# Peptides against a protein of PDB entry 6J54: the designs that were tried, part 30

Target 1, 223 residues: chain A of PDB entry 6J54
Amino acid sequence: NENLFASFIAPTMMGLPIVTLIIMFPSLLFPTPKRLINNRTISIQQWLIQLTSKQMMAIHNQKGQTWSLMLMSLIMFIGSTNILGLLPHSFTPTTQLSMNLGMAIPLWSATVFTGFRYKTKTSLAHFLPQGTPALLIPMLVIIETISLFIQPVALAVRLTANITAGHLLIHLIGGATLALLNINTMTAFITFTILILLTILEFAVALIQAYVFTLLVSLYLHD
Target 2, 42 residues: chain B of PDB entry 6J54
Amino acid sequence: QFQFTGIKKYFNSYTLTGRMNCVLATYGGIALLVLYFKLRSK

## One batch from the design tools (peptide; aimed at target 1 V19 M24 L28 F77)

Design b2_p10_5 (made by RFdiffusion4)
Pose (drawn by RFdiffusion4):
Structure b2_p10_5 (pose): chain A 223 residues (1-223), chain B 41 residues (1-41), chain P 10 residues (1-10)
Amino acid sequence: as target 1 above (223 residues)
Amino acid sequence: FQFTGIKKYFNSYTLTGRMNCVLATYGGIALLVLYFKLRSK
Amino acid sequence: ALVVALARLL
């Protein structure tokens, strides 16, 4: 009975303040120059795009490359609005589940209607995988179509659920430091756990590869 | 001028990308179950 | 507002 942890009971609030200012703000963090040589703080933003525009370009290699100049604007917005919220009292718009159901459905249904305007038969004849055996036609086309309509729910809910799971362990491991007016040796170990956990919460950039890329596989497979 | 800089882009991919009516239908129906539960409290 | 923010980042 040496080190007794403590806890504080308090409501964890994901309130809703004025949001249309908070959305526009990580646009003005990125300027655009009308010059040849640039000023060494856009120049490491302009080099960071020319890397990851060479990875969502290399798989597709079609006349579906026109679509890929918009998929690098989808990686900078939720690459920034997940990184801004690590600050002390900031508010992330991708915490709320509302706009992510508007980020998945206008993009996911922009993919099944891409081959239906050009191919019209073989886009969902991709439901036919192989040289058809006879004992498993109805066990297949009720499975591969129930794992199609999961995809918009499987794209948006995987983003909101773990972003807000990063914010609660920031508060609860952080709030146990403030309520640790018991023995002071264990206060530093909870603090050291925090400053490791904030390094793991820069996997908020690593969860934007897993949004743009399973949107490319959900685009490269249909088209 | 927030238009003609990206007007060539729009009619290219808004043929399939501007289908927010399914979002508007799935959003408008999602407005209907919450006003109904508060009506029945 | 989201469409305008994404269209401004283009």

Design b2_p10_5_s1 (made by RFdiffusion4, then SolubleMPNN; from b2_p10_5, 4 letters changed)
Fold by OpenDDE base, seed 1:
Structure b2_p10_5_s1 (fold): chain B 223 residues (1-223), chain C 42 residues (1-42), chain A 10 residues (1-10)
Amino acid sequence: as target 1 above (223 residues)
Amino acid sequence: as target 2 above (42 residues)
Amino acid sequence: ALDLTLASLL
């Protein structure tokens, strides 16, 4: 068990947590543009941010568009950390449930609070779907309230589970390939091929989970 | 816009105000139920 | 919200 989860232990140097440095590292990959015409890398990054911002903020009104900076920073942070976490022998902070809860709970609470602050009637009415039969109203309201409180948990667990499961699977298949190299070269080659396909899939999952996390926060804001 | 009369005007699942009132009534009912059991235990 | 949570769980 320790060998499987060794990659998920928070790294420390002389008892000092280097996790903070790992979390801060992705910020160095996205420098602020200084020139009107930037380098190719910065231009591509800005272009991607603009595309994603247009897609995600299309559902929001002018008041909701104030969250664009927060949502874009969130998707860039989660996406970059997930991709960097796929590097060999790297630590992925998003595999820690505490990290994801630390993001999910405040963002969820902020969206719920802003909803109640500016759209009190609509937010309260959201606990009861339109057209509900009269006899089902009390039960459905209870279910909807429970559903509301499950949102931050589901948001954090989904991200944690997807990234963690992918990392574990890559580790297991990678270990199996190394073990089979001296036993059967043919089966090792097959396992290695599966590993390559799996790593490609995990790159996609890393980006998708970042997008889904940010999108759901956005949808909760929109209600 | 739906036109309701009587109690249905205030408690309906179609209008925004009606839905809000239904939610508040449900919470109020639960709160009263909890209060009843709490007072009964004492 | 219920539909969103159900969709998010799946």
Scores: peptide ipSAE 0.332, ipTM 0.881, DockQ to the pose 0.034
OpenDDE base, seeds 2, 3, 4, 5: peptide ipSAE 0.318, 0.285, 0.304, 0.312; ipTM 0.883, 0.881, 0.882, 0.874; seed 4 fails the geometry check

Design b2_p10_5_s2 (made by RFdiffusion4, then SolubleMPNN; from b2_p10_5, 5 letters changed)
Fold by OpenDDE base, seed 1:
Structure b2_p10_5_s2 (fold): chain B 223 residues (1-223), chain C 42 residues (1-42), chain A 10 residues (1-10)
Amino acid sequence: as target 1 above (223 residues)
Amino acid sequence: as target 2 above (42 residues)
Amino acid sequence: SLLTTLANLL
């Protein structure tokens, strides 16, 4: 069990937290533009950020547009950390539930408090769907209240579970492929093919989970 | 948009104000129940 | 609320 989860242990050197450097590393991959016409890599990054920004912020009004910078930085951070975590023998900070809760709880709290501050009547009415039968009102309000408090937990667990499950599966299939190389080369080739397809899938999952995490935060802001 | 009369004017599941009042009434009822059981135990 | 509830289940 320790060998299976060894890749998820937070790396430290001489007791110093290397995890801090790992978390800060993706910031170096997104440099601020200094020129009007930037390099190809910076131009592509800006283009992708602009496209995703237009898509995610289309739901929000002008007041919600103020959250654009934070939401875009969130998706870039989670996306980059998830992709970098797929490198061989790398540590993915987003596999740690503590990190994802550390992001989910403050962001969820900020969206809920912002909603109650600027849209008090709408936020209170959100606990009761429109057209609810009178007899089901008290029970449904309770369920909706519980659902509200499940949001940060579901947000963090969803990201953690999807990224962790992908890493475990890649590790298991990769280990099986190496073990089968000297046993049966034909079956090893099949497992290696599955590993390649799985890694491609996990690249997609890494980006999708970053998008879903940010989208749900945005959706909670919109209510 | 909806025209309600009587108690349904203030407590309905269609209007924004009605939904808000229903939520507040539900929370108030739960708070009173919790208070009742707390006072009953002591 | 229903949309957010469904989103929590996904």
Scores: peptide ipSAE 0.303, ipTM 0.865, DockQ to the pose 0.035
OpenDDE base, seeds 2, 3, 4, 5: peptide ipSAE 0.278, 0.224, 0.258, 0.288; ipTM 0.867, 0.864, 0.866, 0.855

Design b2_p10_5_s3 (made by RFdiffusion4, then SolubleMPNN; from b2_p10_5, 5 letters changed)
Fold by OpenDDE base, seed 2:
Structure b2_p10_5_s3 (fold): chain B 223 residues (1-223), chain C 42 residues (1-42), chain A 10 residues (1-10)
Amino acid sequence: as target 1 above (223 residues)
Amino acid sequence: as target 2 above (42 residues)
Amino acid sequence: SLLLTLASLL
């Protein structure tokens, strides 16, 4: 049991938190462009960033476009950390609920407060769907209010659960594969194939979760 | 377009202002209820 | 908004 979750323990070195370095490491993979025409890797990165930026911010007006830098940095951070977390014996910071809450709550709060600050009428009106029967208005407003407060929790838990579950599943199937090598090689081969397919899936999930996290933050801003 | 008269002009679920007012009224009502029970207990 | 919350839970 403890062995299953050993990979999720925050690593320390000589009592010092090495997790800080792990969190900062992805930033080194995205150097700032120094030339108009960069090498292939940086060009591809910039191209992807531009595409995702245009797609992400397409739903926002000019005021919402101000959030582009923050949202794009967020998706790059979460995406990179999730992908790096798929390396063997690597620690994924996004598997920590505390970290995801630390990102979700402030960002959610910022979007909500921004909405109330600049679009007070619209933001307040969102607590009541249009065309609601008069008798259901109070209850529906309450439900919508509760729904609002669930958003940051759902945002954090979704990311944490998806990434953690993926890592756990890879660990379990990987362990089973190793155990079956000395028992039944044919079955071990099957489980290994599943592991490969799962790993490919987890790469996709890692990016999707980063995108969804950022997209939802963006949607909360759009209201 | 919606044409409302009387109180429905200010409290409706169709117009933006009406929806806002309904929300505020709901929160105000809840706040008053909470306040009432709080004051009643003491 | 409620739909977004429900969709976000999935």
Scores: peptide ipSAE 0.336, ipTM 0.871, DockQ to the pose 0.034
OpenDDE base, seeds 1, 3, 4, 5: peptide ipSAE 0.339, 0.260, 0.272, 0.304; ipTM 0.868, 0.866, 0.867, 0.857; seeds 1, 5 fail the geometry check

Design b2_p10_5_s4 (made by RFdiffusion4, then SolubleMPNN; from b2_p10_5, 3 letters changed)
Fold by OpenDDE base, seed 5:
Structure b2_p10_5_s4 (fold): chain B 223 residues (1-223), chain C 42 residues (1-42), chain A 10 residues (1-10)
Amino acid sequence: as target 1 above (223 residues)
Amino acid sequence: as target 2 above (42 residues)
Amino acid sequence: ALLETLARLL
């Protein structure tokens, strides 16, 4: 039991918070361009960022496009940390609920306050869907208000649960494969095949969760 | 475009202004209820 | 809401 969750404990080196270095490490993988025509790797990265930026900002007006830099940095950070977390014996900061709440709550509050500041009428009207029968209005407004406050929690828990569950499955199937090596080699081979397929799936999940997290923040901004 | 008359002009579920007023009225009603129960306890 | 439901399934 302790060995299963040992990979989720925040690592320290001689009592120093090495977690800070782990969080900062993904930023080194995305250097800033210095030339008009860069190397192939940098060009591909910039191309991917531009494509994702155009896709996410297509929903927003010119005022909402100001958030493009923040949203792109967020998806790159979460995506890179999730992918690097799939390395053996690696620590993924996004498996910590505190980390995800630390991102979700400020971003959510910023989107909500921005909405109330610039689009007060539309933001208040959003608590009541259009065409609601008059008798259901008070109850529906209460439900929509509760839904608003659940948004940051759902955002953080979704990311945490999906990444954590993926890590647990990889460890469990990996452990089962090792245990079956000396019992039944054929069954161990099948289990190992499942492990490979699961690992590929987790790479996809890692990117999807980063995208969904950023997209939902963007959607809350647009209302 | 919806044409509403009377109280429905200010409190409707189809216009932005009407929806906003309904939300504010709901929050105001809840606040008054909470205030009533708080004052009743005293 | 639709994206949220899809995100819960993934």
Scores: peptide ipSAE 0.267, ipTM 0.843, DockQ to the pose 0.033
OpenDDE base, seeds 1, 2, 3, 4: peptide ipSAE 0.044, 0.250, 0.206, 0.031; ipTM 0.783, 0.852, 0.847, 0.787

Design b2_p10_6 (made by RFdiffusion4)
Pose (drawn by RFdiffusion4):
Structure b2_p10_6 (pose): chain A 223 residues (1-223), chain B 41 residues (1-41), chain P 10 residues (1-10)
Amino acid sequence: as target 1 above (223 residues)
Amino acid sequence: FQFTGIKKYFNSYTLTGRMNCVLATYGGIALLVLYFKLRSK
Amino acid sequence: ALVVALAYLF
């Protein structure tokens, strides 16, 4: 009975303040120069695009490359608005589940209607995988179509659920430091756990590769 | 001039990308179950 | 507002 942890009961609030200012703000963090040589703080933003525009370009290699100049704008917005919210009292718009159901459905249904306006038969004849055996036709086409309509829900709920799961362990491990007016040796170990956990919460950039890329496989497979 | 800089891009891919009506239908129906539960309290 | 933010970043 040496080190007794404590806890504080308080409501964890994901309130909704004025949001249309908070959305526009990580646009003005990125400027654009009308010059040849640039000023060494855009120049490491301009080099960071020319890397990851060479990985969502290399798989497709079609006339579906026209679509890929918009998929690098989709990686900078939820690459920034997940990184801004690690600050002390900031608010992330991708916490709320509302705009992610508007980020998945206008993009996911922009992919099944891409081959339906050009191929019209073999886009969802991709439901036919192989040289058809006889004992498992109805066990297949009720499975591969129930794992198609999962995809918009499987794209947007995997983003909201773990971004807001990173903010609660910031509070609750952080709020147990403030309520630790008991023995002071264990206060530093909870603080040291925090400053490790904030390094893991820079996997908020690593969860935007898992949004743009399973949108490319959900685009490269249909088209 | 927030248009003609990206007007060549719109009619290229908004043929399939501007289908927010399915989002508007799935959003408008999602408005209907929450005003109904508060009506029945 | 999201469409305008994505159109400004594009």

Design b2_p10_6_s1 (made by RFdiffusion4, then SolubleMPNN; from b2_p10_6, 6 letters changed)
Fold by OpenDDE base, seed 1:
Structure b2_p10_6_s1 (fold): chain B 223 residues (1-223), chain C 42 residues (1-42), chain A 10 residues (1-10)
Amino acid sequence: as target 1 above (223 residues)
Amino acid sequence: as target 2 above (42 residues)
Amino acid sequence: ALDETLSALL
């Protein structure tokens, strides 16, 4: 079990945590545009940011659009870290539940507090779905309250579980492929093909989970 | 949109105000129950 | 609506 989870241990150099550098590294991949017409890479990045921004912020009014910068930075950070984590022998910070909770809890709290501040009546009414039978009101309010507090946990666990599971599968299938190379080359080829397909899938999952995480934060803000 | 009379005007599951009042009433009831058991144990 | 959206994204 130790060798299986060795890739998930936080790396250190001379006792100093290099995890901070790993977390900061994606920031270097998104430089601030300096020219009116930028390079192809920067132009594509800006186009993607604008596209995702328009899609995610379409549900928000002017007050909600104030969160656009934070939400876009969040999706870019999670997406980039997830993709970089798929590099061979790399460490993915988003596989750590502590990191994801560190993002989920503050963002969730901010959205909830913002909702109660500017939409007090609507936020309080959200604890009771419309059309609920009178006898079920007290129980449903309790359930909805519990559901609210589960949101940050579910948000963090979902991201952690999806990314971690993908890394484990790639590691296991990759290890199996290497072990089968000298045993049965035909079976090794099949497992290698599965590994390639799985890797492509995990690239998609990496982006989807970043999008879902940010989208849910946005939806909590919208209520 | 909805026309309610009496207690249903203030406590209903259809209007925004009614839903809010129901939520507050539920929390208030729970708080009173907790308070009752806390005072009873002493 | 939020719960339904949440369940769909799980």
Scores: peptide ipSAE 0.340, ipTM 0.866, DockQ to the pose 0.034
OpenDDE base, seeds 2, 3, 4, 5: peptide ipSAE 0.319, 0.284, 0.300, 0.307; ipTM 0.864, 0.865, 0.868, 0.850

Design b2_p10_6_s2 (made by RFdiffusion4, then SolubleMPNN; from b2_p10_6, 5 letters changed)
Fold by OpenDDE base, seed 1:
Structure b2_p10_6_s2 (fold): chain B 223 residues (1-223), chain C 42 residues (1-42), chain A 10 residues (1-10)
Amino acid sequence: as target 1 above (223 residues)
Amino acid sequence: as target 2 above (42 residues)
Amino acid sequence: ALLETLAKLL
């Protein structure tokens, strides 16, 4: 129904896309450091970025370490937009499949292209698992080829579906709690407790989905 | 590590080169099939 | 193969 999905409509005013401002807003939350010893907030942010970067880039060789800046910017962008999207009556750009496809397809194509360029033999051999029986080789190569092309779609849909489903549940339970306030206060209290637990879960999901998205892109790069 | 002789030396699922050759052979076979059906339809 | 299996599981 239209009322349920009204929160997912792209906001525009006077024909101007406010979506661009919403997408650019998370960039203001991560200022560039200017001093050797920064403020407490900036120091904590840098510390978190360093920890996540070390964890993600541990899989890659020295050549793969070049992607560290791009992958860290991606996880920071998706994570921040997902967390900001949990604000009451806020619009989350990552709930739009078009946006996630716009991120997934170029990143996927870049990882596949870099793999074929620098690791041609390994990338071609990747279409056939080791130890495959000879009779299953043609079928399995076809399946692996199809699997490769499904990767960008699965990557975008996974992020979109998880964030969208979480938002829908929060709206539904939140609407139910408000409706039950005048009907049964006890039941409303129970539903409100569920809403709180669900919001905490969605905060975790927001960060996990950002991490999984970047991790899979990194994993595709590693081949 | 693996010692293969004959055709199995070039087409095997254990060595890196063997796996690559199997993939290329599969793509080549599919391309030939597509070409065959395309030429037959004309 | 191992990375592909892991990627599919995630």
Scores: peptide ipSAE 0.272, ipTM 0.845, DockQ to the pose 0.035
OpenDDE base, seeds 2, 3, 4, 5: peptide ipSAE 0.024, 0.180, 0.031, 0.266; ipTM 0.774, 0.844, 0.781, 0.831

Design b2_p10_6_s3 (made by RFdiffusion4, then SolubleMPNN; from b2_p10_6, 5 letters changed)
Fold by OpenDDE base, seed 5:
Structure b2_p10_6_s3 (fold): chain B 223 residues (1-223), chain C 42 residues (1-42), chain A 10 residues (1-10)
Amino acid sequence: as target 1 above (223 residues)
Amino acid sequence: as target 2 above (42 residues)
Amino acid sequence: ALEQTLADLL
């Protein structure tokens, strides 16, 4: 039982927190361009960033487009950390709820406060859906208020749960495959095939969760 | 465009201003209820 | 409402 959750323990070396280095490592995979026409790999990266940026910021006006740098950095960070976390026995920082809350709460609060500052009437009006019957207004306003405060929690828990569940399944199926190698090679081959398919699925989940996390932050900003 | 008269002009679920006022009225009502219970206990 | 719909589906 302890071996299953060992990959989720924060790693330390001689009492020094190497977690900070693990978090910073994905940033090295995205170097800054130095030429007008860069290498093929850097050009592809910039092209992908530009496409995702245009897609995400299409929802926002010019004032909301000022958040483009932060949103793109967020999706690149979460996406890269999630993909690197799919390595066997690797530590993924985004599996820690504390880290995800540390990202979700400030971003959520910033979007909510920005909405109240520049779009006070619209932001307050969002607590009451349009066309609500008069008798249901007080109860619905309360529910929408509670829903607002659940948003940062749901944002963090969704990311944590999806990545953590994927890690657990990969480890369980991987462990079962190794155990079956000495018992039944044919069954071990089947479990190994499932492991490969699951790994491909987790790559997709890793990117989708990064996109959804950033998209929801963007939607909260636009209201 | 919605045409409202009287109290419905200020408190409606269709216009932005009306929705805002309904939200503020709800929060104000809750605050008054909480205040009432606190003062009643003392 | 838009965020809630997206959050419920994903």
Scores: peptide ipSAE 0.325, ipTM 0.844, DockQ to the pose 0.034
OpenDDE base, seeds 1, 2, 3, 4: peptide ipSAE 0.301, 0.285, 0.273, 0.282; ipTM 0.851, 0.851, 0.852, 0.854; seed 4 fails the geometry check

Design b2_p10_6_s4 (made by RFdiffusion4, then SolubleMPNN; from b2_p10_6, 5 letters changed)
Fold by OpenDDE base, seed 5:
Structure b2_p10_6_s4 (fold): chain B 223 residues (1-223), chain C 42 residues (1-42), chain A 10 residues (1-10)
Amino acid sequence: as target 1 above (223 residues)
Amino acid sequence: as target 2 above (42 residues)
Amino acid sequence: ALEETLAKLL
């Protein structure tokens, strides 16, 4: 039981917080370009960033495009950490709910307050869907208000739960494969094949969760 | 475009101004209810 | 609507 969840415990080396270094490590994978025409790897990386930026910011006006740097840095950070976290027995910071709440709450608050500051009428009107019957207005406004406060929680829990569940499943199937090596080689081969397919799926999930997290923050900003 | 007259001009679910006023009225009503129960308990 | 759809699928 404890061995299964050991990968989710924050690692320390001689009492020093290695977690800080683990969080900072993905930043080293994205160096800043120094030339007009860069290497192939850097050019592809910049091209991908530009494509994702254009896709995510297409729904925003000129004022919303100011958040492009923040949103792109967020998706790059979450995506890179999630992919690196798929390594066996590696610690993934995004599996910690506290970290995801630490990202979700400030970003959500910033988007909500920005909406109220620049688009007060539209933001207040968003609590009541258009065309609702008059008798249902008070109850619907209350429900929509509660929904607003659930947004940061849902944002953090979704990311945490999906990444954590993927990690647990990989460890369980991996452990079962190792246990079956000396019992039934044929069954062990089947479980190993499932493990490979699952790891490929988790790579996709890691990128999708990073995209969804950033996209929802963007949608809250746009209202 | 919707044309509303009377109270429906200020409180409607179709225009932005009407929706905003409905939301503010709802929050104001809840605040008054909370205030009433708080003062009643004293 | 998008959040609800994504929450159901992911």
Scores: peptide ipSAE 0.284, ipTM 0.838, DockQ to the pose 0.032
OpenDDE base, seeds 1, 2, 3, 4: peptide ipSAE 0.057, 0.032, 0.019, 0.029; ipTM 0.782, 0.782, 0.779, 0.784; seed 3 fails the geometry check

Design b2_p10_7 (made by RFdiffusion4)
Pose (drawn by RFdiffusion4):
Structure b2_p10_7 (pose): chain A 223 residues (1-223), chain B 41 residues (1-41), chain P 10 residues (1-10)
Amino acid sequence: as target 1 above (223 residues)
Amino acid sequence: FQFTGIKKYFNSYTLTGRMNCVLATYGGIALLVLYFKLRSK
Amino acid sequence: FPLLFFVSFY
């Protein structure tokens, strides 16, 4: 009975303040120069795009490359609006589940209608995988179509659910430091756990590769 | 001038990318079950 | 600023 942890009961609030200012703000963090040589703070932003525009370009290699100049604007917005919220009292718009159901459905249904306006038969004849055996036709086409309509829900719910799960362990491991007016040796170990956990919460950039890239496989497979 | 800089881009991919009507239908129906539960409290 | 277009998703 040496080290007794404590806890504080308080409501964890994901309120909704004025949002159309908070959305526009991580656009003015990135400037654009009309010059040849640039000023060494855009120049490491302009080099960071020329890397990851050479990885969502190399798989597709078609006339579906026209689409890929918009998929690098989808990686900078939720690459910035997940990184800004690690600050002390900031508010992330990708916490709320509302705009992610508007980020998945206007993009996911922009992929099944891409081959339906050009191929019209073999886009969802991709439901036919192989040289057809006879005992498992109805066990297949009720499975591979129930794992198609999962995909918009499987694209948007995987983003909101773990981003807001990173914010609660920031508060609850952080709020147990403030309520630790008991023995003071264990206060530093909870603080040291925090400053490790904030390094893991820079996997908010690593969860934008897993949004743009399963949008490319959900685009490269259909087209 | 927030148009003609990206007007060549729009009619290229908004043929399939501007289908927010399915988002508007899935969003407008999602407005209906929440005003109904508060009506029945 | 093509990042201003994300406001229309909200």

Design b2_p10_7_s1 (made by RFdiffusion4, then SolubleMPNN; from b2_p10_7, 5 letters changed)
Fold by OpenDDE base, seed 5:
Structure b2_p10_7_s1 (fold): chain B 223 residues (1-223), chain C 42 residues (1-42), chain A 10 residues (1-10)
Amino acid sequence: as target 1 above (223 residues)
Amino acid sequence: as target 2 above (42 residues)
Amino acid sequence: NPLLLALSLY
């Protein structure tokens, strides 16, 4: 089991923490354009960013549109780190709960405080759903308050659990295929097929988790 | 638009102001209960 | 918030 979880240990080189370099590496994959008409690769990248930006920010008012840069950078960062983490012998920073909490708690706090600052009446009213029977009001307000404080934890744990579980499954099925190669080649072929399908699924999960994380932050901002 | 009279005008689950007041009243009630038990323990 | 609930349970 130590070998199974070895890929989740923070890597060091000669005692120096290279985790910082791994975190900064995805930023190199998204260069800033310098021309009005760029290369095909940069144009497609910008087009995808614009499409996702328009889709995610459509629910926000003009004040919420100021968060577009933050949310787009967040989805690109989490998405790129999750995809790169699926490479063999790669360390995925988003498998660390501490990192995801480090992103979730400040963003959640910023959205909550922004809501209380500019939309105090609406933010306080969200603790009570519209049309609630009078007898259930106190209990429902308490439940909604607890739900608010669970949001940053759920946001971080969801991302961590999905990415970590995907990596573990790939390692387990991969190990099973290697063990079955000399025992039963037919069964090994079946497990290898499952491994391929699982890796394709994990690429999709990597992007979905990045989208869901950013979308939930956006929805918390909108209330 | 909902028209309420009396106490329901200020404390209702349909209007924005009414919902806000209900939330504040709930928090105030909880705070008073906590304060009561804290003072009772002394 | 039905959308938030659905996404929170995902």
Scores: peptide ipSAE 0.098, ipTM 0.857, DockQ to the pose 0.037
OpenDDE base, seeds 1, 2, 3, 4: peptide ipSAE 0.046, 0.039, 0.030, 0.033; ipTM 0.804, 0.804, 0.798, 0.804

